Peptides against a protein of PDB entry 5Z08. Designs and how they scored, part 95

Target 1, 168 residues: chain A of PDB entry 5Z08
Amino acid sequence: RQKDEWAKKTSSLMKQLDWFIGEHLGAMLAAEELGGPVVGELMEIDPDDLSAGFNAHGKLKKATSQPDLDRRQRRIDDIWGPQDEQGQAHKRKRGADEALAASAEMRDLIEQLMNKLVEAGGDNSATYVEIPRESAAARFLVRSKVAMFHPNDARRLRLVDFGRDLDD
Target 2, 222 residues: chain B of PDB entry 5Z08
Amino acid sequence: GLPRLIDAIEEASKIPAKRRQTPIKPTIEKLTTHLYTHGASPDSLLRLADLLTLRNHLDQASLAAITRNLYPSSTVSDEVVLRFIGALGHGQLKPTLALQALFLRWLVMVYHLLENPGVLGQVYGVLFDLLDTAAIRPQLCHLLALVTRRKHVRPFRIQAILTLSRQTGGDPNLTGLLRVFKNYYPEIIVGDATKGRASAFKHPDPQWRQHLDEIQQRRSEA

## One batch from the design tools (peptide; aimed at target 1 M114 D168)

Design b2_p29_2_s4 (made by RFdiffusion4, then SolubleMPNN; from b2_p29_2, 12 letters changed)
Fold by OpenDDE base, seed 5:
Structure b2_p29_2_s4 (fold): chain B 168 residues (1-168), chain C 222 residues (1-222), chain A 29 residues (1-29)
Amino acid sequence: as target 1 above (168 residues)
Amino acid sequence: as target 2 above (222 residues)
Amino acid sequence: AAPPAEFSPEDVLRMLIEEISELRRKAEL
């Protein structure tokens, strides 16, 4: 009975986590990966705003015409295509696809981190997940105090063991 | 009354100082005088919490003056508490760390007036994860010392405080918090981290306490 | 209860993962 209630509550919280990642966090992570603001600096990023690109300071570029030819701007313009209606539609679609990809990466990373912690059976050396790169997702987990990098290897990430009790 | 003063400040807060037709300072002074004399009702506290925690065009001196005079005339709701907790941390939309320190100090001073002290226990992790922020750490450790229960004392939090204590050269506030943890689990090995000077977490402002008690007493007699 | 909209994304994620981790540990015991 009590175990079933805990399992049900866990399932409910997992659904809330999945919703939070998909509806809020994914777009912000995608923005950070695209050279936008760090997650949490801008709480409300409309996926449509992702299509406008970011300036060198991570601020949303308002559609003002100033020609500052910086190489990073060209890469954003090359990524997002011409400012025609078709280009804007492609930009919006690409922004949505990047948000979905970032959401999937975060979900997968959290799942791997949780699974490795359980599999390690208390061995801290076995709790590390190997990450292919320092992603916005990995950085966010560390900033959230949910995960920690290995002190000697930034490609190794582990979950904080929140479930451990002093009575264990 | 107080609601009309809040209305005027709310409207002024939407407008940059350079574009205001009238200076807001006289209205802020009337508000702070009223708060000092009568305190704030639960409804007024919520409105003032929004003014203090949401990004607006009010100057930092005005926000600090309101916070220093934020005497509750009655209880403090969970909603008011959550406004102040949600305003903590780093970010462009967050209040300044100096103002956050005043909010934490306020929460310490009104802790006995919370409708549900358990609400702070629910957001314990939010408070705990801000311990690395030096500017708010003294008030944060004091609040955590009040809020901490047995359920919050976990191995990862002990390790986090020990690590941070080493990194800070033994901050007395962290040493004080470790002593609170040890009161719940005497068996915790804290090593040399507890041998140093610890904060006693005394009331931060005895005069403010006395004035609050006078305001609260007037309500019980009415 | 959904965390109030006032919390940072970092705080929301941490609160969820902390609570999930505690409940999973309790369910395994």
Scores: peptide ipSAE 0.603, ipTM 0.850, DockQ to the pose 0.564
OpenDDE base, seeds 1, 2, 3, 4: peptide ipSAE 0.599, 0.601, 0.601, 0.602; ipTM 0.840, 0.847, 0.847, 0.849; seed 2 fails the geometry check

Design b2_p29_3 (made by RFdiffusion4)
Pose (drawn by RFdiffusion4):
Parts: sequence; structure tokens; C-alpha cells
Structure b2_p29_3 (pose): chain A 102 residues (1-31, 98-168), chain B 214 residues (1-190, 199-222), chain P 29 residues (1-29)
Amino acid sequence: RQKDEWAKKTSSLMKQLDWFIGEHLGAMLAAEALAASAEMRDLIEQLMNKLVEAGGDNSATYVEIPRESAAARFLVRSKVAMFHPNDARRLRLVDFGRDLDD
Amino acid sequence: GLPRLIDAIEEASKIPAKRRQTPIKPTIEKLTTHLYTHGASPDSLLRLADLLTLRNHLDQASLAAITRNLYPSSTVSDEVVLRFIGALGHGQLKPTLALQALFLRWLVMVYHLLENPGVLGQVYGVLFDLLDTAAIRPQLCHLLALVTRRKHVRPFRIQAILTLSRQTGGDPNLTGLLRVFKNYYPEIIVSAFKHPDPQWRQHLDEIQQRRSEA
Amino acid sequence: SAIDDIMPLFRQLVEAIAVARAKEAALAA
């Protein structure tokens, strides 16, 4: 099957993203850098792992967030995540993976 | 003759205007005239795109003059297209929004000359996420309308464009893009973009006809 | 802001991963 290539591509891309977060983003978020990288990655991992865990239940895809988390603000500003409209301490990913003809 | 002019504009591009041993306006005009007559080669286009895209000491009037006369001879590379794409939106590395509108207008006018038109499809999300920026929204919509294929019409983009249409009170450029979306998915709840400058299109066609000569 | 300069690339990387994971999940199904 062609499955593990979609796995190989994903494991490879995940590493490239973590490199980008550590090398470039964490430092930008500081303005320590290492702390910002770890929390951004943890948050993205939690965000992505949940979006698929819901499959169809669009309502269950929110993760609890500290009050003034800069990582969520960046993710929302970059249009990769959205706050819950009723309160801003839960967050979801934008669901890039869902496709009508997937 | 053209590379020499670019070499001069590149050097003046590195130092402030008052420190220049010569006014640059006469040299910018020579470049503008040469581009009007002969077009810009693939390599010259790449160098001009760097000058238009990177932060330098060139003034706005000179950059706009160059952009308006950026008729390609032959083709437009991915290297050139991506530089203009990367120049879009807000950020300290990026050019003015006014120049960005000119770049987007230019990409529409030269869309048929891209060596790899699919490259715009590979950055579709970069273009789309910028629709909120009103200063460049009309030109973004026109380019997105040319670039949209079925694979790009995803539910999150459908919802995002509908929300933006409601919040802006109904931008006709957004509804024009939604029309293109509906052509791929008629299930969707319901300006046919014209060429932005016909004289520029005509002048480009004249310059492009030289490719048939040998 | 300077931070705005990296947002488009970051967004593209996140999308690429999300799409690849969705394709893997579709094949697994």
C-alpha cells in the first residue's frame, strides 16, 4: 500500500516543523526561547491529536489553555487555530485535513 | 544594455538617496524605457523582483515605475512568482501594501506566461489567508479566481469566505471568488474579473510576438 | 510586526502535516 509514505512524509514533516519552532519561532515568541518552543510544540501536538480524535463531532475539538498563552495567540493570528466563540480558554485547529472528496 | 542598468540600480539600492553621488531618477528612467521597448528576460526579471521585494533604499515612485513596466520577454519563473508571494501581507520585511497591489495585478497580467502555473496552487493557502487585508483584497480575489481548482475548495475556506463576505457587508470581489468556488461545488449557497489594464495587455502581446522569430 | 513575516510559512507547514495525516487516516480506513 501507499500508506507508510503518507506516514513517512508526516514523520519527516513533523520533524521539519519542530526544527522551525525551535530555531526560529521560540526566539520570536520570547520578544526563554527554549520554554516557548516546548510549549508551542506541546500545544500543536495536543491540537492536532484531538482534531482527528473527534472525526465527526466538531464540538469536542477544544483544548484548555492558560489565560494569556502567547502560543495560542500566534496560532490564532496565523489562522491555524480558533478560539471558542463563547470563551477564549478553549481552542481548536482549523481542520485542514477535512475534505469533501477525501 | 539592460544588465548594466540593473547593476547600477542594484548599487544605488544599497545606499541612502542623499549619499548617492548621482541622482537615480535618470537611471530609473533609462531602465523603464528599456523595459518598455524590449521586455525583461527571465534573469533580469529575477533581479528586478529582488529589488522590488527586499528592503532597500529605493523610493516608492521608482519601484512603482519599474513594476508598471515589468513586461516579460519570454516566461515567468517560480523563483520570480514566489518572491512576489512572499512579499505579501504585513511584516517588517515586506514592501508597502500599494506595491503589493501592483504585484498582484502584475501576476494576473502575466498568469499565462508562468513556466509552472501550478506553483500558485502550491501556495494557495498563503494567498487565501490574506483576503482580510482590504488594501490588496481586489487583486487577491482576481488571482485566486484564476488559481482555484477543486482541491482548493475546502470547507474551512468556504466558511471563511462566507464570514468575510458577511462582515464586510458583501465585497463583490469576494462574491466573485465564491462564484468560482461554486463551479466546483454547486452545493454552496450562491465581478466576473476582467483584465485590469487592456493597453498593458496589448503592449505585452507585441513584445511576446518576438518569441516566434528566429 | 516582525513576527508576521514567518506566519505564512508556519501555516503552510502545519497544513501540509494535517493533510498528510488525513490521507494516512483515509487509507487506514

Design b2_p29_3_s1 (made by RFdiffusion4, then SolubleMPNN; from b2_p29_3, 13 letters changed)
Fold by OpenDDE base, seed 4:
Structure b2_p29_3_s1 (fold): chain B 168 residues (1-168), chain C 222 residues (1-222), chain A 29 residues (1-29)
Amino acid sequence: as target 1 above (168 residues)
Amino acid sequence: as target 2 above (222 residues)
Amino acid sequence: DAIDDLLPEFRLMVEQIAEARAKLEKLEK
């Protein structure tokens, strides 16, 4: 009886999470990955200014056109560029596809993190998931205090143990 | 009880040590033992915060001992938090920087018990402006790492940390704070400005945490 | 800010799921 209740509760909560990721979070994550605003806010800081860094005098370095920024800007322009009617449909489709991809990435990452936590049996060293890159999904999980990076390796992410870790 | 011990210490704090009729150390030991066993109520926390932050005749060892045993039995009010924040920085009337570091450490360790965590966000600027104070920087960066939200990550603060990081030769705590900022603005380049390893901001005292949890659990069972 | 509201809500959802999974695992042993 209790097992069935917890199984049902888990299933219900997972459905709610999936809905939240799919309906709200995925599009925002996709926008961040494409060089748009970080999830939930319009970037008040020019990404180009930040990427340029600051000189020894604390002045913004001239935006060195890092080729990666040009690619991001191109992607933004491809997504948000002039809306010809046919271009709008393709852009909407691409945006939807990117949102779906971001949703899937987030969901997969959460699942891996949860599975590793269970498998580790309390060994914190075994709770880390190796991530191929610092994604918008990974950053969001860290910002939300759901996950944390390994102290020495930003490629390793673990779920926060809500029972053991400081509720930050 | 705890209130009576606080009363005795408050009265003693008004008098220079050389003029006290009785040594205060035994009363401090009773207080710290009580705090260790039972924790402090919100009202007691406020009174203790005043004892710790206001200029009085208590010795530094006693103040440190109280701070190290300042286990909340319940929540931590905004008023208590603001007492500790107000005690930070340089000034003749302020506690020593060593004691301020203990206060910041305490705030880190009790962050999850704040009645309103947003209060620290409201004083974010005050905290941030103290980053140049080396003696409190480790704990301050840790606290800021907990408190930082997107609204706090501003260009001028990014620049300030980058500048200070260069000036300090890449303080790992500043690098750690920049890493937190990078979560909100991925465009922040941490590595080029900071040759240092980022601090992970681990819990400063796992044993203290465990004991706090035990005190807090007793509250939930009562 | 929208994110300041979103993050706690998301955290709560994940926390509840993690708790539910942990309880389920304990019952399976």
Scores: peptide ipSAE 0.420, ipTM 0.649, DockQ to the pose 0.269
OpenDDE base, seeds 1, 2, 3, 5: peptide ipSAE 0.425, 0.418, 0.406, 0.402; ipTM 0.670, 0.659, 0.411, 0.416; seeds 1, 3, 5 fail the geometry check

Design b2_p29_3_s2 (made by RFdiffusion4, then SolubleMPNN; from b2_p29_3, 14 letters changed)
Fold by OpenDDE base, seed 2:
Structure b2_p29_3_s2 (fold): chain B 168 residues (1-168), chain C 222 residues (1-222), chain A 29 residues (1-29)
Amino acid sequence: as target 1 above (168 residues)
Amino acid sequence: as target 2 above (222 residues)
Amino acid sequence: SAIDDLLPEFRLMIEQIAEALAKLKKLEE
């Protein structure tokens, strides 16, 4: 009986998480990957300024007309730009595809992190997931204080152990 | 028990060494042995943080020995963290730079036990402004590497690291910190001034970590 | 901001899922 109740609770919470990721978080994560605003943080830095890169002195380069600036700005504009008709359908589709990809990446990462936490049986060393890159998803989990990087290896990520606070 | 040992050291810390009726060294040795065996509770950690950070008559060797054995048996509170952060920098009332380096090393080693890791993010500016202090820079860069988030990576701080890196001839710890910044902003050009080896920020003491894990496991079984 | 309100909610959701999974594991043992 208790097992069934916890299973139902877990299923319900996972559905809520999937909804939250799909409806809200995925688009914001995709925007961050493309050089847009930071998810959950007000960046005073214009994404356009970030796309220009930093000079050898750590100053933002002026947006030179380089074609690569045009690609990132196009991607941001494709996600957040005003809805004009025909050429925007392909842009909207690309933006939607990037948001879906970001949502899938976040969902997969959370699942891996949770599985490792459960498998570790209290061994903190076994709770780390290897991440191929520092993604917007990984950064968001760390900013939200849900996950932590390994102190010596930024390719290893773990959930914050909430369980120790529950058994006290 | 540990509270009685702390009481004795607190009383002795108020008196100059030449005016003490009894040597404090045997009591310090008992304290460090107890800390090594059992760790320190949150309450004991706060009392020990005050002994380590406030100006008193304890000798530097005793303060260093306590710091090297400062194993938390539980979590580390924001108040304890803030005592150590408040002890950093230059000033006649501040601990020695050698002792400050040990405090920063300790914060790195217990980072995963902080009740609120966000407290270090709130004092990020205070920590960052101390990077010019060569004696604490290695441990400070390591701590900043753990604490840094995207909100902290600002153009003025990037420029400050680049300038300081040039002035220091490419300190590998500064290069390591700049690499952490680049993880949040790939567009950061690590110029020719950073051709040096970046620090990997390895755990400062693997044996200390293992012993801490043993102390923490005993708490979960109790 | 709407995002500032979402972060605590997201954290709470993850915490609750982790708790539920931990409880399930303890009940399976």
Scores: peptide ipSAE 0.294, ipTM 0.373, DockQ to the pose 0.223
OpenDDE base, seeds 1, 3, 4, 5: peptide ipSAE 0.282, 0.293, 0.284, 0.281; ipTM 0.392, 0.371, 0.384, 0.382; seed 5 fails the geometry check

Design b2_p29_3_s3 (made by RFdiffusion4, then SolubleMPNN; from b2_p29_3, 14 letters changed)
Fold by OpenDDE base, seed 2:
Structure b2_p29_3_s3 (fold): chain B 168 residues (1-168), chain C 222 residues (1-222), chain A 29 residues (1-29)
Amino acid sequence: as target 1 above (168 residues)
Amino acid sequence: as target 2 above (222 residues)
Amino acid sequence: SAIDDLLPEFRLMIEQISIARAKLLELEK
């Protein structure tokens, strides 16, 4: 009886995760990969603003180049912009394909992280997944405090063990 | 036992070396041997933290030897952490910069045993403001790499590291810390500001880690 | 904003899944 309850709970939570990734998170991750805003924070910090430096109060110096705000906004608009004519349809299709790819990458990464945690049997050294690249998905998991990079190797990522924190 | 050894060292620490009736070195050697074999309880860690961080008449070699053998047998309390953080920086009443570097190294090696890792996040500003101190910068960057969260990555701190990186000719530890910041803000350009290789913050002492794990395992069996 | 709550909500979701999977595995042994 208890096993069936936990199995049902796990299945329900996984369906909610898949929905959240597919409907919301995937598009935001794709936007970040394309140079849009960081997922979970409206970064008022453009790379160009970082190059311009900060004032004595830690506020960004307004980058004088109007064109660069236009490039980032254009990339966001290319993903989220209105349903106008044929050229926008190709851009929308590309944006949708990138969102689907980002969703698949995030889902696969989470599954690998969870599986490695189980396989490790409590050995922290065996809990790391090797990642091919530093993706928006990997960065989001770290920002969410769900995953951590290996201190010596940024190509290795592990899930935070939430189960051990309950027994202490 | 360990408490009696600490009592003897505490009493000796109040007296200048030239006025001691007995040499303290044999008692320090007994203490370090005991710490290596059994580790230190939370209560013993607090007493040892006070001996290491407060101004007393113990010699630098003895303080360094105690720090190198400071294996926790269980957890590390917030109070112990705050003693070591309070000992950092410049001042006549503070420990030497060499000893401060050993304290930071110790905090890195025992980070997983902290009762509340969040305590280091609360003192993040104090740690960050010490990055200009070259003697402790390597260990300080490593500790900050473990402690850094999104709330700490602010525009003024990004600019401060970039400025300090230029002034130091691209210190690899600062580049390593900027890479940690980039995990929260991908738009941070690390490469153009620092022609240097980022430090991989490796565990400072693998043998010390292995020995700590053996001490911690004995606790789980008791 | 919905974005400000995104990270905590996502963390909670992953935590709940991790706990549920761990409990399921304990019951299978």
Scores: peptide ipSAE 0.418, ipTM 0.406, DockQ to the pose 0.218
OpenDDE base, seeds 1, 3, 4, 5: peptide ipSAE 0.412, 0.415, 0.411, 0.413; ipTM 0.397, 0.408, 0.417, 0.401; seeds 3, 4 fail the geometry check

Design b2_p29_3_s4 (made by RFdiffusion4, then SolubleMPNN; from b2_p29_3, 14 letters changed)
Fold by OpenDDE base, seed 2:
Structure b2_p29_3_s4 (fold): chain B 168 residues (1-168), chain C 222 residues (1-222), chain A 29 residues (1-29)
Amino acid sequence: as target 1 above (168 residues)
Amino acid sequence: as target 2 above (222 residues)
Amino acid sequence: SAIDDLLPEFRLMIEQIAESRAKLEKLEK
């Protein structure tokens, strides 16, 4: 009975998380990756607004040329290319695709972080996930105080241990 | 280097300003310039935390200038955090409330660099009991908003904030903290006690954050 | 701002999921 209750609760919370990521967070993360505002500075980025261009103040200064950021920046420049009618439909589709990609990245990262926390069995050294890049998703998790970087390695991310707070 | 500058300031801090043979201000300016350019190592942070928190003969302007330039080049240890927490509150041996507000602001800005963020959760009660001190309340509420977990949200603390909010005429920072508590206990009615706008706990200094990020990036490249 | 509310809400959601998973695991052992 108790196991079934916790399973149902977990399932319900995961559905809420998936909804939140898909409906709200994915578009904001995509906007940040596209050189838009940091997630949490502009709430309602309509995926359609991702097509309209960020003004000069939305320029996150170039973080260091990670090759993957340059590829996304090139995709951004391609998304922000000349506004022909066919270009607008392609821009909207690209914006939606970037939001979906960001949503999937965030969901996968959260799942990895949660799995590592469970697998570690209380060993903090074993709770780190190796991340291939510092993404908007990773930064958001750190800003929200859900995750932390390893003190000596920015490629290692761990979930904040909420469980130790339960046994006290 | 930074250690030699700290040595000179430590020695000067033992002597009243009127009895110093040389003005300390040029050395403080060199220190703050160095901190701005390179940040402070964990060892240097500990020494600077002692200079900032222990009673000495340094002037308030110098202490404030050091605090405003206290960029960690690496992580912030539990020991450094505890020095600043131990400096909070009332007493003749404590730093001024203005300086304490700067320490709390600093802790907010470097929270993501703490080696163990849980250390602040362990001293949650100490921080919470200082909410009646108006001079540090804005920064204290912001720090508590970052630190608060379900275990900290207790009925007596909910009631304490509600009471203090009524007594202060609905301080926006207290309302902001109540909203954080409401996440854990949805039944908390924020509106009846506080017709006031809740404070959005935004980063207190975006320029300082950007500069910190630049210092931290140089460490990852080394 | 809606964002100021988003971060705490998101944190709470993740915390609740993590707690729920941890409790479920304890019950499976």
Scores: peptide ipSAE 0.388, ipTM 0.483, DockQ to the pose 0.196
OpenDDE base, seeds 1, 3, 4, 5: peptide ipSAE 0.384, 0.384, 0.387, 0.382; ipTM 0.390, 0.416, 0.532, 0.397; seeds 3, 4 fail the geometry check

Design b2_p29_4 (made by RFdiffusion4)
Pose (drawn by RFdiffusion4):
Structure b2_p29_4 (pose): chain A 102 residues (1-31, 98-168), chain B 214 residues (1-190, 199-222), chain P 29 residues (1-29)
Amino acid sequence: RQKDEWAKKTSSLMKQLDWFIGEHLGAMLAAEALAASAEMRDLIEQLMNKLVEAGGDNSATYVEIPRESAAARFLVRSKVAMFHPNDARRLRLVDFGRDLDD
Amino acid sequence: GLPRLIDAIEEASKIPAKRRQTPIKPTIEKLTTHLYTHGASPDSLLRLADLLTLRNHLDQASLAAITRNLYPSSTVSDEVVLRFIGALGHGQLKPTLALQALFLRWLVMVYHLLENPGVLGQVYGVLFDLLDTAAIRPQLCHLLALVTRRKHVRPFRIQAILTLSRQTGGDPNLTGLLRVFKNYYPEIIVSAFKHPDPQWRQHLDEIQQRRSEA
Amino acid sequence: SILEYLDAEQRVRWYVEQISINRARHNHL
C-alpha cells in the first residue's frame, strides 16, 4: 500500500516543524527560548492528537489552556487554532485534514 | 544595456538617499523606459523582484514606477512569484501594503505567463489567510479566483469566507470568490473579475509577440 | 523551496496543514 509514505512524509514533516519551533519560533516567543519551544510543541501535539480523536464530534476538540498562554495567541493569530467562543481557555485546531472528497 | 541599470539601482539601493553621490531619479527613469520598450527578462525579473521585495533604501515612488513597468519578456519563474507571495501581509520584513496591492495586481496580469502556475496552488493557504487585510483584499480575491481548484475548496475556508462576508457587510470581491467556490461545490449557499488595466495588457501582448520571432 | 519565502507564521501554518492532510489520508488507507 501507499500508506507508510503518508506516514514517512508525516514523520519527516513533524521533525522539520519541531526544528523550526526550536530554532526560530521559541526565540521569537521569548521577546527562556527553550521553554517556549517545549510548550509550543506539546500544545500542537495535543491539538492535533485530539482533532482526529473526535473524527466527527466537532464539539469535543477543545484543550484546556493556561490563562495567558502566548503559544495559543500565536496559533490563533497564525490561523492554525481557534478559541472556543464562549470561553477562551479551550482551544481547537482549524481542521485542515477534513475534506469533502477525502 | 538593462543589466547595467539594475547594477546601478542595486548599489544605490544599499545606501541612504542623501548619501548618494548622484540623484537616482534619472537612473530609475532610464530603467523604467527600458522596461517599457523591451520588457524584463526572466533573470532581470528576479533581480527586480528582490529590489521590490527586500527592505532597502529605495523610495516608494521609485518602487511603484518599477512595478508599473514590469512587463515580462518571455516567462515568469516560481522564484519571482514566491518572492512576491512572501512579501504579502504585515511584518517588519515586508513592503508597504500599497506596493503589495500592485504586486497582486501584477500577478493577475501575468498569470498566463507563469512557467508553473501550479505554484500558486501550493501557497494557496498563504494567499487565503490574508483575506482579512482590507488594503489588499480586492487584488487577493481576483488572484485567488484564478488559482482556486477543487482541492482548495475545503470546509474551513468555506466557513471563513462566509464569516468574513458577513462581518464586512458583504464585500463584492468576497462574493465573487465564493462564486468560484460554488462552481466546484454547488451545495454552498450562494464581481466577475475583469482585467485590471487593459492598456497594460495590450502593451504586454506587443512585447510578448517578439517570442515568435527568430 | 517554498519555505524559504515564508515567515514564521506562514511556515507553521503550512506545516500544520501538510501534516494534517497526510494524517487524514493515512487514516483512510

Design b2_p29_4_s1 (made by RFdiffusion4, then SolubleMPNN; from b2_p29_4, 13 letters changed)
Fold by OpenDDE base, seed 1:
Structure b2_p29_4_s1 (fold): chain B 168 residues (1-168), chain C 222 residues (1-222), chain A 29 residues (1-29)
Amino acid sequence: as target 1 above (168 residues)
Amino acid sequence: as target 2 above (222 residues)
Amino acid sequence: MILRYLDAAEQVRYYIEQISENIAKLKKL
């Protein structure tokens, strides 16, 4: 009985997460990949500092102050400036395609991270997923304090084991 | 030089126009010509910011002419920015709303030259609370569109813009600012408020930009 | 209109944390 309730709850939460990724997070991540604002505030770091991303050690890069201003203004002009109807349709389509791609990447990454954590049987060395690139998705999970980069290799990402905190 | 012109204008600004021994107009014209040709150094910018923002006996046309020619030859300090921000709003000691709109426009046009763009983020609340002032709203929304970061996009501010948008019948500048907010939080349900026309926040004066770039290039060659 | 301000990072953390906890509980059974 209790096992079935937890299984149902887990399934429900996974569906909610999937929905949240598709409806909200994918668009945010796509905006970040396109040079938009960084997603998540969970670090006591200025969001502008977060925009610089992570280095090979999973550390935040220093934001350069000047280049971001011109990018922001261009983006404002690009999003809702006077464009021909065809140009607007193309930009909307591109934005939708990028949001779908970001959603798919995030879903896959979370699935891999969870599977590795389950399969590792408590071996932390076996919990790392190799990521092909430092994506907005990967950075977001790290900023969200749900994942960690390998200290020496930002291509290796692991899920934080929240289950261990139950045994302490 | 520019300092001597500023000295003369500062002294004249202390005296009512009717009591001046000499007309100030020729000195203002010399100043604006100098500013157009060479720009203003950080020190000169501060002095000019005080002349523009503090109550004095200069006429509005002269103040507007100085503001329109206020090309920085270098960077813009936090102190200069704060003078202009401190001059915003309602009050007997404040500049006219028309002049405040010119100050906000200037801040938009020189935003890339700020020594610390973060200073505007620190006074974000002050700027945001002025959105109800219709006379400065277009330039204020443009400035906020540049300044806004995730940390500024708060539920109460989202609600404030939505409320003000409804009250104003969907001001395009407010709709533009809401779209900026939505870039940080796509899940912002703006309902019908985002379906309206939005301002694109284009550069206010392309000729002014080009001339500023020419003045700034001379600095890099020196 | 209740502006549902979702901190996306907090929301994702909540889901992943709860899922992870539930999986851990399921493994102990």
Scores: peptide ipSAE 0.393, ipTM 0.397, DockQ to the pose 0.265
OpenDDE base, seeds 2, 3, 4, 5: peptide ipSAE 0.408, 0.395, 0.405, 0.393; ipTM 0.418, 0.472, 0.474, 0.459; seeds 2, 3, 4 fail the geometry check

